# Peptides against a protein of PDB entry 4M9S: the designs that were tried, part 20

Target 1, 135 residues: chain A of PDB entry 4M9S
Amino acid sequence: SRGLVGVECITPYSYKSLAMALQRCVEVLSDEDRSALAFAVVMPPGVDIPVKLWSCVIPVDICSNEEEQLDDEVADRLKRLSKRGALLSGKRMPVLTFKIDHIIHMFLKHVVDAQTIANGISILEQRLLEIGNNN

## One batch from the design tools (peptide; made by RFdiffusion4, then SolubleMPNN)

Design b1_p11_2_s3 (from b1_p11_2, 4 letters changed)
Fold by OpenDDE base, seed 3:
Structure b1_p11_2_s3 (fold): chain B 135 residues (1-135), chain A 11 residues (1-11)
Amino acid sequence: as target 1 above (135 residues)
Amino acid sequence: PKYPKPSFLFP
């Protein structure tokens, strides 16, 4: 399996208040943005991840989006999430990447359904394998 | 949808 590994930081200080604030932010997201955030849990925290890798796990409605525009659509969703406080951090140079913070990742691990996490990991591993074999 | 609909452990 070609899974990505990350180290999480644990800080109980202000975590409960932050988690409550994050939960409220998640609750007011659109369905598509909330779905994107849920699957962000499969990414290693603290790592600048290229949009191409995000596109492996961010769900996109294929009936409303062209296949060739997948990366652009994913980028737009991640950009919106990055505008919602500490949910994601975007970096434009040298390559467009997005990063999930350790504390946000920890939050997601506790609030995203276990089956969703398992499915996301499986999908990511499969897609990474395919990308690697196509090199 | 491309992937199964995710679920959160809160409303």
Scores: peptide ipSAE 0.266, ipTM 0.830, DockQ to the pose 0.475
Fold by OpenDDE base, seed 4:
Structure b1_p11_2_s3 (fold): chain B 135 residues (1-135), chain A 11 residues (1-11)
Amino acid sequence: as target 1 above (135 residues)
Amino acid sequence: PKYPKPSFLFP
């Protein structure tokens, strides 16, 4: 597997090779991690997003009644994705955040089902409204 | 599940 680390520019050739590598990477993910990756498409690329906002769209099948556990589970998934090459980049300080790279985001926009993208956006918008109304 | 299962356009 050609390392995804270090691809800074996208040529048609580089994109094709990267896309193939990414597809293989996605195929070997667990169902949970693959689901998390799919919904990462709704986040703006190149932006450090706090885990709290990720938790709005990352599906968790088994949620404890504790909100902290939800964030922890989401963080664990995102951490696993960050260890899978260049899928995500984590930052711990000052707050734990994750960022999706422009290249990965572009890939996801092309390979994630349109309905999935639409659903993710709708869910994110709804959750953001809820957060805004509760503040 | 709270969210619908996502899908990819892979062959």
Scores: peptide ipSAE 0.265, ipTM 0.826, DockQ to the pose 0.540; fails the geometry check
Fold by OpenDDE base, seed 2:
Structure b1_p11_2_s3 (fold): chain B 135 residues (1-135), chain A 11 residues (1-11)
Amino acid sequence: as target 1 above (135 residues)
Amino acid sequence: PKYPKPSFLFP
């Protein structure tokens, strides 16, 4: 199994203060954006991830046979999250990517349900295998 | 929905 390893350190005081603020931010998100944020936990922090890979785990409830529509919808959600400040960082060039920082990632690991995390990882792995097999 | 709905440990 492939795993993400990292060392993260936050003081209890700083974490509680930030966690409270982040919780409030999460609570005011739309259901769609909140869902997208939850599954961001499966991505490695500090890495610029292409939208194509985000689309593997970001839930979209629209039935589209066009990959372009899926990526666009995912990108829109991630863009909204990036506009909420520290939740995500987006880059447009050379390829549209989004990055979750270590602090936000740590927060999500604590507040997202363990089963949700496990499901997200499984889905990501499955999609990556599918992509690999199609190449 | 494409994937199961995620859940947070807070309301």
Scores: peptide ipSAE 0.268, ipTM 0.832, DockQ to the pose 0.519
Fold by OpenDDE base, seed 1:
Structure b1_p11_2_s3 (fold): chain B 135 residues (1-135), chain A 11 residues (1-11)
Amino acid sequence: as target 1 above (135 residues)
Amino acid sequence: PKYPKPSFLFP
């Protein structure tokens, strides 16, 4: 898997340098991938999250009403992010999961708009309730 | 998309 070793604490200097590099990386992403990355801020850092849960918050505009393609499209986006620097770390076994590291999460907390974060949390909570009620 | 468009604090 690609990614950074999780660090609980970083110096202001190291953060500034990394933040600048990450900002440049974000700026060159496609609109779709950038949107996916923004909403990754609502996930707990350092946890392998199944694609199904990612699909609750990552916006996918599918022309076809085929829900079966949703998870695949989400997985593709997350995979692209995992290949770009240390934005995400993917794991295939035992279940396909993606993880956001603490450093990236910390970065996103500071650069993603507060309203976006609030919206993402609200959406995630709503979707989780729906999943829980249907099971 | 049905989701609100996310925004970054970048110029």
Scores: peptide ipSAE 0.267, ipTM 0.828, DockQ to the pose 0.493

Design b1_p11_2_s4 (from b1_p11_2, 5 letters changed)
Fold by OpenDDE base, seed 5:
Structure b1_p11_2_s4 (fold): chain B 135 residues (1-135), chain A 11 residues (1-11)
Amino acid sequence: as target 1 above (135 residues)
Amino acid sequence: PPYPKPTFVFP
């Protein structure tokens, strides 16, 4: 419960300054990395999410239907985002996961188009159902 | 691809 208290202390001014800086960071990303970042908005903030779940929403153009190749490509994109400031935080142990912080998530909720968010949620829900039915 | 093109709205 301690992590939520820190987000409430951000002044509107600090948020505006951070938003401007983040906007510049987003603009210099590749199209692929920018797309990945956009769909990160559908993930719950402050939670270490396994790459398998990220692969449900991160758009990847792969020539092979191999699940392992999909996860590797998604992981590479998320790794690049984690190296761009505080966009994502990666953890390798015990399982490779990535986390979006509350501040970045709040920024994305403001700047990602509402239809994009809705589509991302729909895709995530569909893929989760498919995974659940195949297990 | 089964993924829509994302859009950002910047001020």
Scores: peptide ipSAE 0.246, ipTM 0.819, DockQ to the pose 0.608
Fold by OpenDDE base, seed 1:
Structure b1_p11_2_s4 (fold): chain B 135 residues (1-135), chain A 11 residues (1-11)
Amino acid sequence: as target 1 above (135 residues)
Amino acid sequence: PPYPKPTFVFP
């Protein structure tokens, strides 16, 4: 797994330094990867989340109507984020999951627009209800 | 599905 293992913001200075580094990382992301990162703020931090649930909130422009490609594309984006600045932590077994650390989540809560957060939560809730009703 | 474009606000 790749992530910010053992990192704690124990001082305001440490937080500021990390925030600056993360800001630089976000600025150099592609539009697609940056969008994926923004919506990661709606996920609970420190929890291994299956790709299927990530796909509920990660925006994907699918040129093909094949839903099966959606999870793969989402997984690829999350993998890229996990390799850059330790923005996410990936786990392959028993199922492919990704986790956002508390520090990254805290950063996102400060820098992602409130309307974006609200929209992301609404989308996630709607998609979860749809999944639950289809079972 | 149509997703709103996310916005980052950096101080």
Scores: peptide ipSAE 0.244, ipTM 0.817, DockQ to the pose 0.598
Fold by OpenDDE base, seed 2:
Structure b1_p11_2_s4 (fold): chain B 135 residues (1-135), chain A 11 residues (1-11)
Amino acid sequence: as target 1 above (135 residues)
Amino acid sequence: PPYPKPTFVFP
C-alpha cells in the first residue's frame, strides 16, 4: 500500500504542548468516541476519507446488521470528533467524508498502542478485501 | 463485527 507520507516537522516544544492538550481532550471523550479516535490512526492523514471506509475500522458495538445504520452511527461519532476542533475535519459534499490532519495523526501514532495500530490495519485490510471481492 | 478495544499509552 502506497501510504501518503506527508512529513510535517513539529518542534519538540510545540509537540509537547499540543500533546498535553490533546491528551486532555482524549481523556474527556466517551469510550465510544475515544475508540473511534484511536482507530483514526490507520487512515492516511490529509485525505478526505468516505464514511464507508471509516466504518471498516470504527468500532460499533450495537448496530443492526443494516449497512446503512452502521455508516450512520460511524458518521455520528466522527461528527462528534470533528466538533472538538482539530481532531477531525468533516465535509458533506460531494459525499460525507472525514479527514485527520497530520498533526493529530502523528499524535495518535505516538499514543495509540502498537498492537492496536496493527490490529486496526489488519481489520481495514480485511474489510477492504471483502469489499473488493463483493464488487 | 467484533472490534478490539484500543489502548492508549500516554507519555
Scores: peptide ipSAE 0.241, ipTM 0.816, DockQ to the pose 0.630
Fold by OpenDDE base, seed 3:
Structure b1_p11_2_s4 (fold): chain B 135 residues (1-135), chain A 11 residues (1-11)
Amino acid sequence: as target 1 above (135 residues)
Amino acid sequence: PPYPKPTFVFP
């Protein structure tokens, strides 16, 4: 496992200020968007991740059994997050991707419950294996 | 499968 050495170099001061701002942002999110943000912590920071991979970890309560609808719902959530205080960065071309910044990722690592993180990683790993076996 | 509800631990 190549450890994505993301240089998370934030000054403690910058981190605290940003953490306070981010906490406020998190508090005003819907439950769905907040859940999506929480599980973003399992993604490697600084990497443009296709929506298909995001769909492996973002919880969706109401979605038809159609995989296409799942991706659309996930994309909508990620889009909403990207419109907030730089929680995510979206890219439409060549493929719709979203990226979590190193700073945001660092914040999430500190504020998301350890069990939630562990569960998210486990789910991601399982679903990636399923995708890999079906290809 | 039901997704676990995430928990934020804010200081």
Scores: peptide ipSAE 0.243, ipTM 0.813, DockQ to the pose 0.590

Design b1_p11_3_s1 (from b1_p11_3, 4 letters changed)
Fold by OpenDDE base, seed 5:
Structure b1_p11_3_s1 (fold): chain B 135 residues (1-135), chain A 11 residues (1-11)
Amino acid sequence: as target 1 above (135 residues)
Amino acid sequence: PLPKVLKAKLP
């Protein structure tokens, strides 16, 4: 799979073509994986983000209150996204992280609803404060 | 942690 990791959007035409290709990839996702991808827009692009921080914004419905199960379910969703069209890049060492590329992030900024982005940022900020206060 | 159900609308 040729990862998009090296494609810079040099022209508006390149962006439109890439957006059309990405739109097709997004359309075949499950509702859950598509929702997870939408919330990836709140993360800074090009940064390896630990799964623990992804778990603050990725929507999951778990029956257990165990934190370990939350991180595992989030990791599974992000792993599926990383396998589909290289929507994310995963690293296992030294800690399991996922990264959104600049080009994918740019696409998401245009297609994700502005209210969804605002809500995702608000939720991330709230949960980061809670984590910081509990340490 | 409360279950997070957020509906993301991708147009």
Scores: peptide ipSAE 0.029, ipTM 0.620, DockQ to the pose 0.093; fails the geometry check
Fold by OpenDDE base, seed 3:
Structure b1_p11_3_s1 (fold): chain B 135 residues (1-135), chain A 11 residues (1-11)
Amino acid sequence: as target 1 above (135 residues)
Amino acid sequence: PLPKVLKAKLP
């Protein structure tokens, strides 16, 4: 019995309809939350990422130099995104983390400007290096 | 230095 490997032919039509639905979901976001979602593209999909690492790439206009306020503000943005459908998935235990799903990540890779992606990766790499050198 | 607001241009 030859198992029919069901080639789920993801028709270009189903992809277009999904992309249109996601685009509409993004259009109703605030400019701030939309920017946060755009930078989520630099994270690996399907991985629970700690808020501290998200804070390296999520653009936050903070009036205070307190690092604790940065993480809280980033967490609030990510929480809002997680409440707007399946854009992000949050976990509270054992540590507060957020995950981007593969489908959302693929969408973002197609719609986010290539220079924005490159800048986000560069910033993440720089911040990770700084964290690593301070240990 | 505050990360300058990278305006992510979403289309």
Scores: peptide ipSAE 0.028, ipTM 0.618, DockQ to the pose 0.092
Fold by OpenDDE base, seed 1:
Order: sequence, then structure tokens, then C-alpha cells
Structure b1_p11_3_s1 (fold): chain B 135 residues (1-135), chain A 11 residues (1-11)
Amino acid sequence: as target 1 above (135 residues)
Amino acid sequence: PLPKVLKAKLP
């Protein structure tokens, strides 16, 4: 599925219509998938991000402490979001990655609570430092 | 891994 290459809508009308369409798409998500989408706001838009980095911020309740199960469950959530048309775009090769488009990212910055965004960034930074120190 | 209870309140 080609992600909608979101043309940055310069007009207020296009923005409102897009925001309304995206809001409706978000409303029909499960609570889990909606939470995953919210935390996608902490990722840089337009960049193919490996699943391992997504797993740093996507909230998943796993019964096991196996890191492999975490990445698989995160990948499944991101795959579901990518199937909802415009929310994410996935690439399988050479490595499984997901990308948030600029237009979706801009939408999320307006609808996700500022404290939630700040907390998500802090968690991402902490976990990236931990990954970097363990290598 | 600690359960990532991130309460994302999407309205």
C-alpha cells in the first residue's frame, strides 16, 4: 500500500477536511492501536524507522519478558495502522521499517496531549541511550 | 521489560 504522499495542505479548508477525515479514522481504532498511533508523534516524519526503534515507544503489554515477542507485537500494531490507508507506510526490505508522513505527524502534534508527547520523547531518548551504551 | 503503560489519551 503506497502511503498517501501527503501534500502539505497549505489551505485552512484542506487542513480542516483532512483533520476531520483523520479524526474519523482514529475513532474507529481499538484503544491499543490508537495508543500506538499517539506515540508515533515522537518519531521524525518522513524517515523509515526500524521496528526495534518503534518498540522503544509503542506501548505493548506482553506476558513474557522476551524482547522478540515485543518486536513482533509492535510490528503487528504498526502493520494494522499501515493498513488504515494513510496512517503509516511500511517497508519490508532490506529491513522491516515504518514511516509516518509529515501530514499525519502534523495532525498528531495537534491532537496528542503535550505532556504525552514530552513523556514519549523522554522515554525514547532514555532507551536509545541504553541501546547505545550496550553496544 | 517493564510494561510500557503509556496512557496515551487520544481524545
Scores: peptide ipSAE 0.029, ipTM 0.621, DockQ to the pose 0.095; fails the geometry check
Fold by OpenDDE base, seed 4:
Structure b1_p11_3_s1 (fold): chain B 135 residues (1-135), chain A 11 residues (1-11)
Amino acid sequence: as target 1 above (135 residues)
Amino acid sequence: PLPKVLKAKLP
């Protein structure tokens, strides 16, 4: 039984101070990167998620139906977010993955519209089923 | 299917 050791993210910052800092970080994002960050809330926190799964929910405006271009554009957005402090953590091995931390996820759960979260989850579920059926 | 642009409203 691999207990999900809930990494209690002990931050030296008060939740309020952290939220204010995060809010400032979000304010300086482009609209695209801010939108990508919002949809990161639908992912389970603390889990290394492959880019292909991120592409199911990250809104990108691509002119091509090429899956490779979608994944690349999503990866670029997530990379930009990962460079802006602790918003996301990227890993390149064994597969390119991104992880949202529990603290960031908790922040997003409070600031992202509940309907947006619900819609994002629904879309993720639908697309996961499609991926599972097409394999 | 075009990736439906999800409009995320971050306040």
Scores: peptide ipSAE 0.028, ipTM 0.611, DockQ to the pose 0.093

Design b1_p11_3_s3 (from b1_p11_3, 6 letters changed)
Fold by OpenDDE base, seed 2:
Structure b1_p11_3_s3 (fold): chain B 135 residues (1-135), chain A 11 residues (1-11)
Amino acid sequence: as target 1 above (135 residues)
Amino acid sequence: PRPKTLVAKLP
């Protein structure tokens, strides 16, 4: 098992000042977008993750079982978060991906409830296995 | 399959 090399993120900003700024950004989010941000903590930081994988953990209440609609709704949420400064970074090519920065990820690891993180990881693992078995 | 409703709490 290749240990996730903990990339120490050196920031010129004090963690406290950054955390306070991020906290204010989080407080003004809708409940839906805040929940999406919370589950972003289960993704590896610094990696461009396809929307399909985000859809495994981003909570969406859609009436349709159509996977395409799920990905679109997830993408819209992630796009909203990406417009909130440093919360996420989106790339449209070659595939629509979103990335969580190490700094934001570190913040989330400290503020998101440990059980929420554990549940998110478990759900991601389960859904990834389902995707892998259906291909 | 419909995603299960996930509840996340951020402070």
Scores: peptide ipSAE 0.045, ipTM 0.702, DockQ to the pose 0.093
Fold by OpenDDE base, seed 3:
Structure b1_p11_3_s3 (fold): chain B 135 residues (1-135), chain A 11 residues (1-11)
Amino acid sequence: as target 1 above (135 residues)
Amino acid sequence: PRPKTLVAKLP
């Protein structure tokens, strides 16, 4: 019995349809939530990322430099994204984390401008170095 | 200083 390796040929049509559906989902976001989603492209897909690391790349306009307020505001944005069509997946235990799925990440990689991606990576690297040097 | 407005252009 030769197992039919069903080559699910993801037709270009299926990809285009999925991309159009995701575009419509993005269009209804607030400007702030849309910006947060764009910067999610710098995270590796399929990995549960702690909120502290998300706070390195999610753009938040906070009036105070209190790190606690930053993490809370970032968490709220990511929670809103997780409620809209499962753009992100959140876990509360053992630590609050969010994950971007491969399909969403692939979409973002195609639609987010290269300069935004490069800036996001640079900022993430810089802030990770600062965290590492303060430990 | 955190960059003020990273406006990501999403379509």
Scores: peptide ipSAE 0.046, ipTM 0.703, DockQ to the pose 0.093
Fold by OpenDDE base, seed 5:
Structure b1_p11_3_s3 (fold): chain B 135 residues (1-135), chain A 11 residues (1-11)
Amino acid sequence: as target 1 above (135 residues)
Amino acid sequence: PRPKTLVAKLP
């Protein structure tokens, strides 16, 4: 399957067709992976974001207090999304990062509930402040 | 661990 990497929305029609294809891809995700994808909307598109920052918004249920385990679990979810078409793009060097493409981000802005987006941004801001205060 | 009970619904 050719990833959606490099696909541009040229016309509103192309966007609608792409949105229908993406909707089908989203429907076959697990509930956990679908939830992770939804919260990807709070990240700026086209930017390689470190896993540490993704861990602020990706919902995971961990039994351990180890922050290292949190980042690993988040990374595993993002890796699954990156393998499922071109939902995300991962880079391993120099630091493990994931990027959401503009087209996928634009799709998510239209389909993710506005309250979910607002909540995700609020949580990201809060946790970034906590990280900043602990440095 | 920081609680991450977030529910997101995609249509």
Scores: peptide ipSAE 0.107, ipTM 0.806, DockQ to the pose 0.093
Fold by OpenDDE base, seed 4:
Structure b1_p11_3_s3 (fold): chain B 135 residues (1-135), chain A 11 residues (1-11)
Amino acid sequence: as target 1 above (135 residues)
Amino acid sequence: PRPKTLVAKLP
């Protein structure tokens, strides 16, 4: 499975066609998975991000405040998104991580509202500080 | 309270 790693030059045409394809893929997502994808925009593209960091921004309704259940539920959402092809790339080894591609990230930056992005960044920053203080 | 679903206006 050769992922889209090699697109060095995205023409405006390629971007438009890809954006249209991505839009269609996003439209068929559940509201829950769509929201998770939206918040993926706050992550740096092209970086394998551990699930624990994703759990800082992915909106999950968990019945328990247990961190373990949170990470598992987040991982399941991200796995579903990764199964939609180009949306996310998951790695199981050595650590469970997910990566957003630069192209997908660029798409999200244009389609996700600025307030949602700002809120997501603020939440990420806050929760990262909390994690940093608890270690 | 986890922030409620910010309805990201994804199209």
Scores: peptide ipSAE 0.046, ipTM 0.710, DockQ to the pose 0.086

Design b1_p11_3_s4 (from b1_p11_3, 5 letters changed)
Fold by OpenDDE base, seed 3:
Formats: sequence, C-alpha cells, structure tokens
Structure b1_p11_3_s4 (fold): chain B 135 residues (1-135), chain A 11 residues (1-11)
Amino acid sequence: as target 1 above (135 residues)
Amino acid sequence: PLPKTLVAKLP
C-alpha cells in the first residue's frame, strides 16, 4: 500500500497572500483580458492547450467572420496574459499552445462566478461537438 | 454568434 504522502506544500505564502496578489494583478487588466482570464477556468490545468481550443471559449468581438482572424486575436489576448506574471504559460513549438497553472486555476475556481463557469463549459462542449461532427 | 455580453466580472 503506497501511502500517497500528500505533500502539503506549506508555501510560506499564506493562500490569502497569494490570492490577494493575484487579485491585484487581475484588477489592472483590461475588461477584455480579464474576461479571457475568467474563461481560462474551463480549461484543464497543467495542460498545453492549442489556440484553436481556446478560441472556442475566449470571447472576442471580431468584425470579420473569418476563423483565421479569430485564432489570431485569441492568441494575442493569451500572449498578453502570459506576459502579466504567471497567469498563463505560452509555448510556440511545435504548435502554439497556452497552459494555465494549477495555482491560477484554483484561484479562478474561487473568484469566477459559477454561472460563468457553467456557461463556459457548455459553450466548450457545444463547439467540440461541432468540430467532432465536421470531422 | 458568441453572446456579446459575457463580460465575466472578475471581482
């Protein structure tokens, strides 16, 4: 019986201090970038997610119906978030992906409205079904 | 069309 030693990583930073620091970082975001960050909560943490999947849930006001412009605009938003501290981690090779870390994801689960989370999941599920049926 | 108004107000 391998006891999962729950490494309680007692970070010397109280969960409260980290949450307060993250809250301050979120408060200085634009409304658009803050909305993008909120919807990042629907993604699994610690996984490199391709921009195409992010585009299913990140709200973008695009004037054009071109799917290519959607992915580019989403990528730009996610790049801005990745430059603001540890909010996201971008990877360019082999494919452009973004990852949300467990700590940030845990924070978002507590601060993002439950209805927003539910709506984001529903939208993601719908878009994935549409992509799957076209394949 | 994604609904325009999902401004997720992060507090």
Scores: peptide ipSAE 0.028, ipTM 0.617, DockQ to the pose 0.097
Fold by OpenDDE base, seed 1:
Structure b1_p11_3_s4 (fold): chain B 135 residues (1-135), chain A 11 residues (1-11)
Amino acid sequence: as target 1 above (135 residues)
Amino acid sequence: PLPKTLVAKLP
């Protein structure tokens, strides 16, 4: 589905309608997928982001400390979200990436707790520094 | 992994 990429300005009515539609989509998610969606707010909108960077902020409870299993589980969650309307857009080539649209990102900024957003950004920054120092 | 306790419940 070509996501809402073309809507530069949402009227208050369109915003309310979109918010209601998104709320209904969120309500039927599993707790894990809903948590993954919440943390998508820390990513810049409109950017194709590789799974490796998503794995820095998507909460996953894995039995193994294997990084490969983490990326696979994160990818599966993001794939499920991408199949639910306009929540995320995935690309497989050349590298598996996911993108959050600006409108979905704006919605998340209003419904996700401000402290959760701040914590998610802090964790992303820390993980990016760790990745950068290991190269 | 981010602790689940940090995740605000989306309504």
Scores: peptide ipSAE 0.033, ipTM 0.658, DockQ to the pose 0.079
Fold by OpenDDE base, seed 2:
Structure b1_p11_3_s4 (fold): chain B 135 residues (1-135), chain A 11 residues (1-11)
Amino acid sequence: as target 1 above (135 residues)
Amino acid sequence: PLPKTLVAKLP
């Protein structure tokens, strides 16, 4: 089991070029998709995260209290992000999951404000506890 | 489920 610890040492130059490319990708997102991308920073990078966990932090305005609609809307946002280059990677089997790569996550850590990150983590923790207590 | 109004401002 060779863990691809391919931490490519991103040179400052590579980072700058990547940051510029990513910034351009972010600028063309809708406000909703951009917000979804921002909250992706609270997820551990390189891990396939189920949509249910993404739904804990991705901001969605749903007209119904149906939890199923929330997960579907979150999945649609994450799917849109996955279609925009390397922002996210989706897997359909065995469960629908999305993964943020380390390089994108590192970018987000630099561009998302610290308060938003802290709030996102707090919300994730709270909602995970609620899910854990209801099971 | 309460609407999740988190607006993240990405710069």
Scores: peptide ipSAE 0.031, ipTM 0.619, DockQ to the pose 0.092; fails the geometry check
Fold by OpenDDE base, seed 4:
Structure b1_p11_3_s4 (fold): chain B 135 residues (1-135), chain A 11 residues (1-11)
Amino acid sequence: as target 1 above (135 residues)
Amino acid sequence: PLPKTLVAKLP
């Protein structure tokens, strides 16, 4: 049985209602978690992204340059977001990953500043190149 | 050091 990738045709009405619900969810986030959510827009939707790649774009204020602490703090933020309904979906196996769904991504694409998105993409690209060159 | 502070302003 080919899974119908149900193109949930979100009606404009459903989208507006969902956007309002999402906006309320965003408003109750901490500033840190809200910032993390905003940068989720640079990730491709529907893809399970390892925490290591999230750490390239999620803004964290960590006093240490220890990579392990960075990944842990990022993971904690993403876990908090995943607990707040449909904002993110986490998987623990085989590697800890988080996924942004198309609906949430579409919402973020409309509400996050275009310059912020562009900057986030540029930073991601740069850091991915650095990771690729260091392996 | 690349600026770690991407301030995402959500409206």
Scores: peptide ipSAE 0.031, ipTM 0.616, DockQ to the pose 0.094

